Peptides against a protein of PDB entry 6EJA. Designs and how they scored, part 96

Target 1, 276 residues: chain A of PDB entry 6EJA
Amino acid sequence: VEYMPANPVRIAFVLVVHGRASRQLQRMFKAIYHKDHFYYIHVDKRSNYLHRQVLQVSRQYSNVRVTPWRMATIWGGASLLSTYLQSMRDLLEMTDWPWDFFINLSAADYPIRTNDQLVAFLSRYRDMNFLKSHGRDNARFIRKQGLDRLFLECDAHMWRLGDRRIPEGIAVDGGSDWFLLNRRFVEYVTFSTDDLVTKMKQFYSYTLLPAESFFHTVLENSPHCDTMVDNNLRITNWNRKLGCKCQYKHIVDWCGCSPNDFKPQDFHRFQQTARP

## One batch from the design tools (peptide; made by RFdiffusion4, then SolubleMPNN)

Design b2_p18_1_s1 (from b2_p18_1, 6 letters changed)
Fold by OpenDDE base, seed 3:
Structure b2_p18_1_s1 (fold): chain B 276 residues (1-276), chain A 18 residues (1-18)
Amino acid sequence: as target 1 above (276 residues)
Amino acid sequence: SEEDALYEDDGWDGRGPL
C-alpha cells in the first residue's frame, strides 16, 4: 500500500507551449492531469491556433487556466524567465488555487514518478526546492552558457552586445530549466525586495537561457539556500545529435543545445526505469 | 533512490559563441 499523506501537497503545473505542439501537449496533459492539481498554460503570442485549442481544454476543466497575457518567446530568450515570473505572480494571486509546489513542464520533460508517488514524495519534502545543477566545472558552465556575456532580446533575436561581469559576491549556478519549487520560495522570488532578488532579476533580463540559472542562483544565495535538492525528478529527452547542432544561430548570437520533445517510442524508457 | 535522477541534463556540449 502506497503511503498516503494526511495533508497531500497540491501542485501548480505551468506549461509554456508554442508552435504546432498540439499532439505533444495533449499527451503531456493526459499524462499529468489530476483533479487535485492546477494547470496554468501560457501559449506563445504567435501561436493562435494552439491558443484556441488550449482555451477549449481550459473550458472543460475547472482546474485549468490559460494566461490572459501572452509573450512572444524565442529559444534562449530572456522573455522565458519573464513568463515564469509573471506566471508565479498570477498563481500567487489566485486565492482559490491553494497550491504548494510550482512545477514547469514541456513536451521535452516528464516527471519520473506517478502522481501518487510524486505527491507522497513532495508531501514529505514540502519545505525543499528541487533544482538540478549542471554537475560540471562552474567556470566552464559560465562560459558555455554565456553568463559572462550581455544579451538583449529584441525583434525576436537575442543580440550579444558584449562582455559583462558576474555580480560581486554572487555564487552563480545552474543546470536544468525544469524545477520543482515550493510556494514559500516562489513567494520570495515574486515579492522580495532584497538586493539579491532585485539584482538577479535585472542581471537575468539580459541573460541567454535565463531559466537554466536564475532560480539556482537566487536560491543558493538566498536565506533559503539550505532547502536546495540537486534533483528535479525529471526524465529529459536529450539527444545531442538532434539538439546540439547550433540550430538557433539565426535567432541567438550563440550556439545552443536543447532537449527534444518526447515521442511515443520514447515512453518505453518510463516503464523500464520507473521506480518507487 | 528517491533522489536519483534517471537522466542528467547535459545540453551544454554544443553551446558556445558563434
Scores: peptide ipSAE 0.199, ipTM 0.674, DockQ to the pose 0.509; fails the geometry check
Fold by OpenDDE base, seed 5:
Structure b2_p18_1_s1 (fold): chain B 276 residues (1-276), chain A 18 residues (1-18)
Amino acid sequence: as target 1 above (276 residues)
Amino acid sequence: SEEDALYEDDGWDGRGPL
């Protein structure tokens, strides 16, 4: 049920973008832009043309900023998690941006609700964190994700170095790398010095597709575990024929799947369809 | 769904070891 909240939540949208697809980014930005939210954009270190375009946009809007640092990221790379973690720290240090929720976005993922519906919903459940779990056998998840394998990101490649053990006493979970995290949990992940956060940051720095599992695992093993909601309120343009055929084996010593970017003809899907 | 791709073995390579 939609209602008018007395204190509507404000969202920090974090975009991690790369390549030369400036038109796709422009479409996505226009679709998600609202004056009451905040947009923090990381452009891949190699994407200089895109970076110049994004900088131009950021100068036109006071609620749009670009990361002053830039990482070279690859599909499945551990550096993606580093990008999110550093972005979280930056956003927490921006005292002039009073955001309540952290939401990551790509051209392949949109909220399934309108802005008003999303704000109303999150305002009602502002103390919750929204992460979608795989919902199947956990042992199989670990094997398929390669969480029991040690990976090293080096020279634009994810090298599989060997086997490793999951830390004892940790309940590993994961699923979608698209999440909605409240500010309180982001603060915990960013500034906590407890054994859980410290060990998990180290563990996931050698993990394939770390964003699909890090936040789930940290949350579920933390004092904030009771805030977990198994839903990310997303629609993803997922096409198995296009995105799940081991197409990244030249970059990663693992077979993987990726969603497809939304096209103009897909625009109505995030408003009318449920999450796949 | 996105998560189904991790577990369905219906002729596609999917996600897993090489």
Scores: peptide ipSAE 0.181, ipTM 0.687, DockQ to the pose 0.303
Fold by OpenDDE base, seed 4:
Structure b2_p18_1_s1 (fold): chain B 276 residues (1-276), chain A 18 residues (1-18)
Amino acid sequence: as target 1 above (276 residues)
Amino acid sequence: SEEDALYEDDGWDGRGPL
């Protein structure tokens, strides 16, 4: 049920983009922009033209900033998690941006709610974290994700170095790499020095597709575990025929699948998900 | 439910070692 919250949550949207996503980024930005939210954009180190474009946008909007640091990211790379973690730290240090939720977005995954609906919902559940689990056999998930394998990101490639064990006492989970995290949990992940966070940061620095599992695993094994909601409030443009062809074997020592970018033709699905 | 989200068929079946 929608309601008008007295103290509406403000969202920090984090976008990680590269050169091939210029049009998608423009569409995404247009779709999600609101004056009350914050937008922090990381542009791939190799995408200089896009970076210049994004900088121009950031100068036009006071609530849009671009990361002063840039990483060269690859599909499935451990550096993606590093990008998120550093972005989280940056956002926490921005005292002039009082955000309540961290939300990452891509052109392949849109919020299924209008801004008003999203804000109303998150304002009601401001103490919760929204992570979508895989919903399958966990052992199978571990195998398919390669979580029991050691990977090293080097020279724009994810090298599989060998086998590894999941740390004892850790219940691994994962699923979607698109999530909604409350500020409190982001603070915990960013600044906690407990054994869990420390070990998981180390573990996932050698993990393929770490963002699909890191936050799930940390949350579920943390004192914040009761804040888990198995939903990321997304519509994901999955098409196995298009997105699941082991198309990344040239950059990772693993076969993977990815969702497809939304196209203008796909926006009709958002209308179907719009609820009065 | 207000927590409903739409997910199409995922791609986990296509993941695995080379």
Scores: peptide ipSAE 0.167, ipTM 0.664, DockQ to the pose 0.479; fails the geometry check
Fold by OpenDDE base, seed 2:
Structure b2_p18_1_s1 (fold): chain B 276 residues (1-276), chain A 18 residues (1-18)
Amino acid sequence: as target 1 above (276 residues)
Amino acid sequence: SEEDALYEDDGWDGRGPL
């Protein structure tokens, strides 16, 4: 029996989806859906069939919405961060959706906790942000991520333009692009006009895999730095041999790795229970 | 303990310039 908090947190789940994997999305949605949470889904601009399917789902559930705008995203593209940032703004402007946490999801990862466990946990730690860091040598991380390189997303490609310097006074960090952010921090990222947020938005608009580092870096250098927890509460279907083959060299002027999508048989383990 | 498997295997180690 899980502890039921007096004031349970409500979660805005943001899903960024593409391709034709409607069945996988449906399985994931079924596994994570709860009436007390909110679901905001972005469908890639090129995925029209999937968009139609997702729209049908959104019409069936009052707590499911689809972004009215759609971006064409590529693996490692800076546009992914833009997608998250715009979705955050949208969610903050939805006054009828009183969410407390922002959680991004894909078919490649899943929350490690049941809904009740997750809600209980986050309700206890409402003021915290959950970002998983790489936990290794930071200089190596910067080099491997290409954070000291300038990238331009154009024509469905991430072009490496040259070298760049990391802004002075900024402690860069990163790791997982799967995170749990509290509303207060999302508000800060969305509406702050301070030098940190302004500079980092500019910097990461020319960054490869920006979501793996942007929120970490902003948080750790912000007045909210003491709210960081080095845990994203995720299980990722990772296989190094399968995921690290430099398979994106045709899209990005860099070698990268990606986790594997969960299979249908994996979702049953994460199916949430309904709240009483 | 439950942790992100991504970092247990150092999955991003294969990243780098072309």
Scores: peptide ipSAE 0.225, ipTM 0.696, DockQ to the pose 0.493; fails the geometry check

Design b2_p18_1_s2 (from b2_p18_1, 7 letters changed)
Fold by OpenDDE base, seed 5:
Structure b2_p18_1_s2 (fold): chain B 276 residues (1-276), chain A 18 residues (1-18)
Amino acid sequence: as target 1 above (276 residues)
Amino acid sequence: SEEDSLYEDDGWEGRGDL
C-alpha cells in the first residue's frame, strides 16, 4: 500500500534555464508539472527568445511564474548561487504559494521517483534537508573544487585571483548542486543575520561552483545541522568521458566537469536506483 | 560497473587546477 500523506508537501521547483535548453526545458516541465506544486523559472538574461516562450507558458498556468529579474550566468559562476538565493527570497515572499520544499532541477539531473513517491517521501521527512555530499576525502574535494582559491566573476569569466583560507571554525562540505531543501532551512538561509550565513554568503560570492558547496556548508554548521540527509534523490549522468574535458577553461580559470543531459532512453534507469 | 558509474555523482573528481 502506497503511503498517502494527510498533508502532502508542496514543492517549489526552481528552474534555471538558458536558450540552448529549450527542448530540455519543455521535456522537464512536462515531466515534473503538477497542479499542486509551484514552478519558478529563471531565464538567463541573454536568452530573450526563451524568455518570451517561458512567459507564455507562465500565463497559461497559475502555478508557474518567471523571475522578473534575470542574471547572466556562466558555468561555474558565483552568480548561480545568487540566482538561487534571490529565488528563495522571492518564493518566501510569495504568500499565495505555500510551498514546503525547494527543489532545483535541470535536464542533467532528474528525480529518481515519481511525483507521488517524491511527495510521499518528502511528506514523511518534511523536516529534513537533502544534500548529497561528495563522499570522499574532504581535503581532496576542497582542492579539486578550488574552494581554497579566490574567484571573481566578471565579464562572463571566473577569474582566479589567488589563494584564500577557509574561515576559521567552518567545516566545509559539498557535492551535488542539486538539492531538496525544506522551507524552514530556506528561511534561515534567506533571513538569518548570524555570523555563519553572513560570512558564507560573502565567502561563496567568490567561489567557483558555489551551489555545490554553499548549502551543504551552511547547513552543517548551522543550528539545523541535524536535518541533513546525504541524498538528493536524483540521478546525475556523470560520464566523465563526455563531461570532463576541461571544456570551460575559456570561461573559468579552472578545469571543469559537467554532467551530461539525460535522454529519454535514459529514463529507465530511474527505477533502478534505491530509495534513500 | 562502468555503466553504474555513469550515474554516480562524482564528476567533481575530474576537476582541478589548470
Scores: peptide ipSAE 0.200, ipTM 0.708, DockQ to the pose 0.609; fails the geometry check
Fold by OpenDDE base, seed 1:
Order: sequence, then C-alpha cells, then structure tokens
Structure b2_p18_1_s2 (fold): chain B 276 residues (1-276), chain A 18 residues (1-18)
Amino acid sequence: as target 1 above (276 residues)
Amino acid sequence: SEEDSLYEDDGWEGRGDL
C-alpha cells in the first residue's frame, strides 16, 4: 500500500532539450506527465523544429510552458547553468504555479520511482535537497572535472584558458547534474546576495560542466547545508565504452563522458533499482 | 555487480585532461 500524503508536493520539471530528440522527449513526457505537476521546457536556440513541436504541446496542456528565451547550449558549457538559474527565476516568478520541488530530467536519466512513490517520498522529506555526490576522492574529482581550470564559453566552444585556484574557505563537491531541489533552496540560490552565492555564480560561469558541482558546492557551504541528501533518485546509463570516447573534444578542451540514452529494453532495470 | 555499475552515476571517472 502506497502512502498517501495529506499535503502532496507539486513538482516543477525542467527539461532542457535540443536537436531532433522529439521521440525521446515524447517518451519522457508521457512517462513523467501528471496534471498536478508543472513542466518548463527550454529548447536550444538552434533547434527550431523541436521548438515548434514543444510549443504545440504547451498549447495543449495548461501546466506546460516553454521558455520565452532560448540559449545556444553546448555539451559541458557554462551556459547550461545559466539556463537552469534563469529557469529557476522564471519559475519563482510564476505565482500561479505553486511548485515545491525543482527537478531536471533528460531522456538519458530516469527517476527510479513512480510518480506516486516520488510524491510520497518528497512529501515526507520536503525540507531536504537531493544531490548525488561523486562518493570518491574529492581531489581526484576536482582534477577529473577540471574544476581547477578556467574555461570560457565562446563561439560554441569551451576554451581552456589556464589554471585557477579553488576559492579559499569553500568546500567543493559535486557529482550528478540531475538533482531535486526544494523551493526554499532555489529561492536562496536565486535571490541571495551573500558572498557565497555571488562568488560561486562568478566562479562557475567559467566552469566546465558547472551543473554537476555548482548546486552541491553552494548547498554544502550555505546555511542550508544540513538539508543535503546524497541521493538524486535517478539511474543513469553510464556505459563507459559507449559514453567515454572523448567525443566532445571538438567542443570542449577536455576529455568528457556522457550518459547513454535508455532504451525500452533497459526499463526493466528501473524496477530492480532501489534507493533509500 | 558489474551490471549494476553500468547504471551508477560515476561517468566522471572517465574524464580528464586531453
């Protein structure tokens, strides 16, 4: 018997999509759509066909909106963080959408729980933030991620400009760029003018794969640090043989790995995966 | 298991300097 919360949380799902991934998007949308949640979709500036398709969907559902602004995002680009931050601001300004959690998704990463399970879980832990850490040597993580390197996004490329130091007094952390953040923390990230948020926004504007570390780092060094849960309730297909080929070296001055899209044949794994 | 490791969020281990 599934627990039915008296005051169920409502989720703002943020989707950042690009290319010709219409079928993948449709599958994801069908899998996660619920009338009580909200869906805010950013379509890459270059993906006009996809944008038209998404606009059509948004006209059919009152709880689906498309960003009026569009960024040209690249793999590993700092602009992805900008996209999330702007979408957070937009969502906070939407007074007619009373969401409690911010969740980002892609076709390459699926929630391990059903909607009912997810809502029940988040309703019980509504004051927590769910960010999955790397769980390894932090120094190694910093090196592998290139966090001690300065990057500049320009002309659809992440240029490595040189070395940099981690800000003094900051405990850097990171891992997955798929997270579940409560509204309170999103408000803090969006509107705080404290030294931490200001410095981290600046620091991560020159960071490769910033979404994999920014929110972790900000949270752990903030007054909200006690709300962190080392779990994002996701499963990701990290077949390194397929996803780690330095396939983005033409876009970024770094060797990267990306997750692989799930196929219908992989869905059985969702039922076998259990996370607290 | 080895199979389970394919679905863990540890892809970053394969990243690095060129």
Scores: peptide ipSAE 0.199, ipTM 0.714, DockQ to the pose 0.641
Fold by OpenDDE base, seed 2:
Structure b2_p18_1_s2 (fold): chain B 276 residues (1-276), chain A 18 residues (1-18)
Amino acid sequence: as target 1 above (276 residues)
Amino acid sequence: SEEDSLYEDDGWEGRGDL
């Protein structure tokens, strides 16, 4: 019998979806749906069919909402971070949704725990933030990610404009763009006007794959740095042989890698996997 | 396991300048 906390945390799941993956989305949604949680879904501006489908779902469930605004996002685009930041603001302004954690999900990763396990775990560690770091040489990470390069998202392309410097006094970190953030930290990121948050928002607005580094960097340099846990409780299919083909060179002025999507048959296996 | 290695791999290592 799993431990049932006296005051279970409630989760705001943020889904950023695009394309025609309606069936995959439906499967994921069914797998993660619970009446006590909240689901906020952003559909790419170009994905009108998917948007209509998601709207239908949102009308069926009171704890499911769709963003009234929609962004056109590209792989590695800075707009993805904007999407998360705006969704965080929206969620904080929803007074009728008392969520405790912010969790983003995609078809490229799955939670390694059941809902009950996840809730129990987060309820125990409700003051912590879960961000998975790269675990390698940070200088190498910066180089490989192109963090020392200035990018501009324009006309569905990430243009490399030139070189830039990492802001002085900032320890850059990053890794997975899938994270679990507590409400307190989300409030800080959303409403803080301190130099760190202000500068990082600006810096990462011109960054390739900003979600893989922004929250890590902000957290580790913030007064909340002691709340970081180097774990995102995810399984991600990082088969480099399949995911690193420089397939995005037509979209971004950088050679990129992406995680592979999981197959439906893999999902059941992952739910049963216990990882430290 | 081999399977575990696939999921723990760091895809970003393959990124870089064109």
Scores: peptide ipSAE 0.203, ipTM 0.710, DockQ to the pose 0.601
Fold by OpenDDE base, seed 4:
Structure b2_p18_1_s2 (fold): chain B 276 residues (1-276), chain A 18 residues (1-18)
Amino acid sequence: as target 1 above (276 residues)
Amino acid sequence: SEEDSLYEDDGWEGRGDL
């Protein structure tokens, strides 16, 4: 018997998409759409055609909105974090959307739960935050991610300016840039004026791939640290042979890897990994 | 387990300085 929560959580899904993700977006949207959830879509500033398409969709569904602001994001850019943070603020200001969880999604990271399973699970653990850590040597992670390096996003490029130190007293963590955050923590990140949030926002504004580490680091060093769960309930199509070709060296002053988008042929894996 | 996250590999391991 599947657990049916008496007060099911409602999810705000945030989708950050660009022109090349049109088909992926359609697939993802079809897979995750439910009338009880909310969908907030950011379309890259440069993807006007996609933006028009997404706007058309948003007009058809009352629980689908498009960001009125648009950023020109690049792979690994600090602006991605800005996009999430602004989206969080927007979502918190939408009083007509009573969401309980913030979830970001792309075709590169697919939820392995059905909607019912996901809702049931999150309803049971509504006070928790789900962030998947790298699970290995943290010093190596810092080095590989370039967290000890200062980056500046400018002219569609992540410029490495020099070395930097991790702020004193901060335990850095990270891993997946796909997370499930409860509203309370999102409120904290958005509105807190404590030193941690303030410093981390500043620090990560000069960070490569900030979304893979910012929320982890903030959470673990915050009064909310006890709410962390090292799991994001996802399957990520990591294939190093395909995704690690240093293909972004023209965009960032760092050698990067990216997960691969799931293809329709990959969906069978979701069925196999889906658990009640 | 009710919690499940699957990664085929750790992509970040392939990252690094140019």
Scores: peptide ipSAE 0.182, ipTM 0.675, DockQ to the pose 0.494; fails the geometry check

Design b2_p18_1_s3 (from b2_p18_1, 7 letters changed)
Fold by OpenDDE base, seed 4:
Structure b2_p18_1_s3 (fold): chain B 276 residues (1-276), chain A 18 residues (1-18)
Amino acid sequence: as target 1 above (276 residues)
Amino acid sequence: SEDDSLYEYVGWEGRGDL
């Protein structure tokens, strides 16, 4: 018998989608959809066909909405963080959607728990934030992520402009760009005007792959630092043969790996994960 | 039972300067 919380958390799932990933999106949506949760979908500005498809889906479900704004995001682009931040603001302003957790998803990353398990777990730890850290040499992480480099997103490219310093007094951290954030922390990130949030938003607006580090860094340097849990409850489809060949050199002045969309053949990976 | 090992992420190791 699975634990049933008395006051189950409700989740705002934010999906950032692009291209023609209709099948993958549909599969993900069907797998993750529940009537008690909320789904906020951003479709890349350039993906009009997909946008039309997503709109059709959103009209069928009252708890599914599509962002009225659309950004043209590129892999590694700072605009991805902007997308998340704007989505967070939107979700906080949706008074008719009483969500407790913010979770970002794509076809390349899937929660390894069932809905019931996820809800039970988050309901038990509703005051915590779940971000997976790299867990290695931080200096190496900074170098590999290019956090000590200044990037500018322009003309669908991440231009490396030069070197930069990590802000003084800031302990940088990061890892996965898939996170589970409680509403309280999202409120802090969205509305705080303290030096930390202001400085980090500025810093990460010129950062490559900002979502992999921004929330970690902000959280760990904030008054909410005690809520950090080094786990994102995800399984990411990392196929290095496909995702780690500097395939985005034409988009970013950096070499990096990217996850792959899950396919039915990838189901075996889920079976290897222990149940909570 | 609850298990903390409910994630997989190994992608960043392949990143670096051009």
Scores: peptide ipSAE 0.023, ipTM 0.589, DockQ to the pose 0.462; fails the geometry check
Fold by OpenDDE base, seed 2:
Structure b2_p18_1_s3 (fold): chain B 276 residues (1-276), chain A 18 residues (1-18)
Amino acid sequence: as target 1 above (276 residues)
Amino acid sequence: SEDDSLYEYVGWEGRGDL
């Protein structure tokens, strides 16, 4: 049974897009758009055509904005985390956008709930943060993610510089780079000057695929650790047979995987539902 | 309640060293 919340949450959707995926973006946007939510779109610095298209959309809707800054991101690059962190700061400084949740999206994933379901659910659990963990051996995760390795993003490449140690006293976790974060936690990540946030921002500025681990690690080691829910309420078109071929060696000094773009044939999966 | 089957579509992109 879905109830109508008395004080429904409002969502800030952050879309990070690149390339020529205009049709995919349009489908995603059309599917998730609602007048009561907010949409903040970052277009890769190199994707000028897409940027122009997105700007046109933003002019049509008062609750759609495009980042005035643009980063050039690469697969696995630390700059992706910077993109999220800066977007969070921007969104917190937008006093005219009273959002309650931060949700990142791309063409490679889709929320598993309708708007009404999502709003009802998040309104009920407005004090929680939704991050999906890898659910495997953590030591293996660290090794496979290269968290014990130092990387530098430079010249459109992630250079592996050497080995490093994980900061003492930090329990590292991670998994999906798709998350739902409440405003309170976003405020903490953005404005806290405590040792945890400071060290982790520094640590992850030299990390491969930082978004898959940064928010998990910060949350679990923070005073907000009890707010974590191991669920990101979305589906990603994940096929390891297709996505795990070390296809990014030319960009990153590491082997990795990537999700696949959704095809129309995959949309039936969006009807799947799960509740914590 | 969680449907564990959905998590087949959720993962991490780490693979390993070259």
Scores: peptide ipSAE 0.022, ipTM 0.564, DockQ to the pose 0.469; fails the geometry check
Fold by OpenDDE base, seed 1:
Structure b2_p18_1_s3 (fold): chain B 276 residues (1-276), chain A 18 residues (1-18)
Amino acid sequence: as target 1 above (276 residues)
Amino acid sequence: SEDDSLYEYVGWEGRGDL
């Protein structure tokens, strides 16, 4: 049981979904839905059936909207960052949705807290941004992420074009691609014209798995750097045996791991990790 | 902040060059 905050934060949940996993999406939606929050859903351009289903949901709930634009995203694609950035802009332009936090979710990654706990926590730390870092050797992270490599997303493939240098004076960081960002920082990322934001948007438009590093890097090098919290309050269903076999070589000129969707039999892990 | 033990995110360690 958590205390009820006097001024509870309202959350904009951004869901980027694809395929035909309607049942998983429905479970996720039911798990996170609350009347006081907002839900902005992007459906992959190629997932028309899912798009129709999501549209039906959006018509039933006033606090659920679907992006009028749709991108064809691929695993590891730079376009995923573009999707988030455009969603952020859209959400900032929705004056009738007074959200305080931006949170991205998928069926493979759940918050570790109940809604009440999450709201109470974020209301207490409403000026902070929550991004989980890798917690290891940063040079190794750069190499393993391929941040020193130039990628181009074209024809549903991430092409490795060559090597590149990390911009001087920039402290690169990253880790989880699931984050909790306050509105103020989202405004900065969206509307700032400073060299940092401009250069990083350009840099990460040629980056593999950009969402795992872009926001970390921008935040830590920005005037908002003091708001960084190395925690994203997430549980990700990782299974290295199933998810770390370079299964995306046909899409990306790189090896990587992907999380697995949560199943009902996996829910016991939520109970094990849930704590005040 | 909470204990890092509450989180499972080590997938990036399996990434690398082809």
Scores: peptide ipSAE 0.021, ipTM 0.570, DockQ to the pose 0.531; fails the geometry check
Fold by OpenDDE base, seed 3:
Structure b2_p18_1_s3 (fold): chain B 276 residues (1-276), chain A 18 residues (1-18)
Amino acid sequence: as target 1 above (276 residues)
Amino acid sequence: SEDDSLYEYVGWEGRGDL
């Protein structure tokens, strides 16, 4: 018998999707859907077919909404962070959706726990934020991520403009761009006017792969730093056999790598990795 | 118990300057 919390947390799932992978999205959606949670889906501005498909889903479920705005995002683009930040603001303004946690998902990242396990866990740790750090040398991470470089997203390309310095007094961190954030921290990120949030929003608007570092860095340097948990309860599919082939040099002035989408044969791992 | 995130590979280590 699983623990049933007296006041179970409700989750706002944010999905940022693109392309024509409707079947894969549908599969993931069915796997994570629950009537007590909320689903907010952003479809890339260029993915009209997918947008139509997602709209059909949203009409079938009262707890599923699609962003009325759509951004044209590219791999590694700073606009991805803008997408998350705007989604967070939207979700905070939806008074009819009393969510407690913000969780982003993609086809390349899947929750390890069942819904009941996830809800029980988050209900117990509702005051915590779950971000997975890179677990390596931080200086190396900064160099490899190009955080000391200035990038400009323009015309579907990430242009490298030059070198930059990390802001003084800021401890930069990062890792997975998939996170579980409590409402309180989301409110802080969205509405705070303190120097940290203001400077970091500006800094990361010129950052490659900003979602892999922004929330980590803001949280760890904020008054909420004690709520950090180095775990996002995810399985991220980095296929070692595929490795990094610098696949995105045509989109960004940097050599990049991305995790692989999960395939049906990968789902057996979820059962193997699930534990109390 | 808390589950660890599963990474088959640290992909970002392959990133870098062109």
Scores: peptide ipSAE 0.271, ipTM 0.724, DockQ to the pose 0.490; fails the geometry check

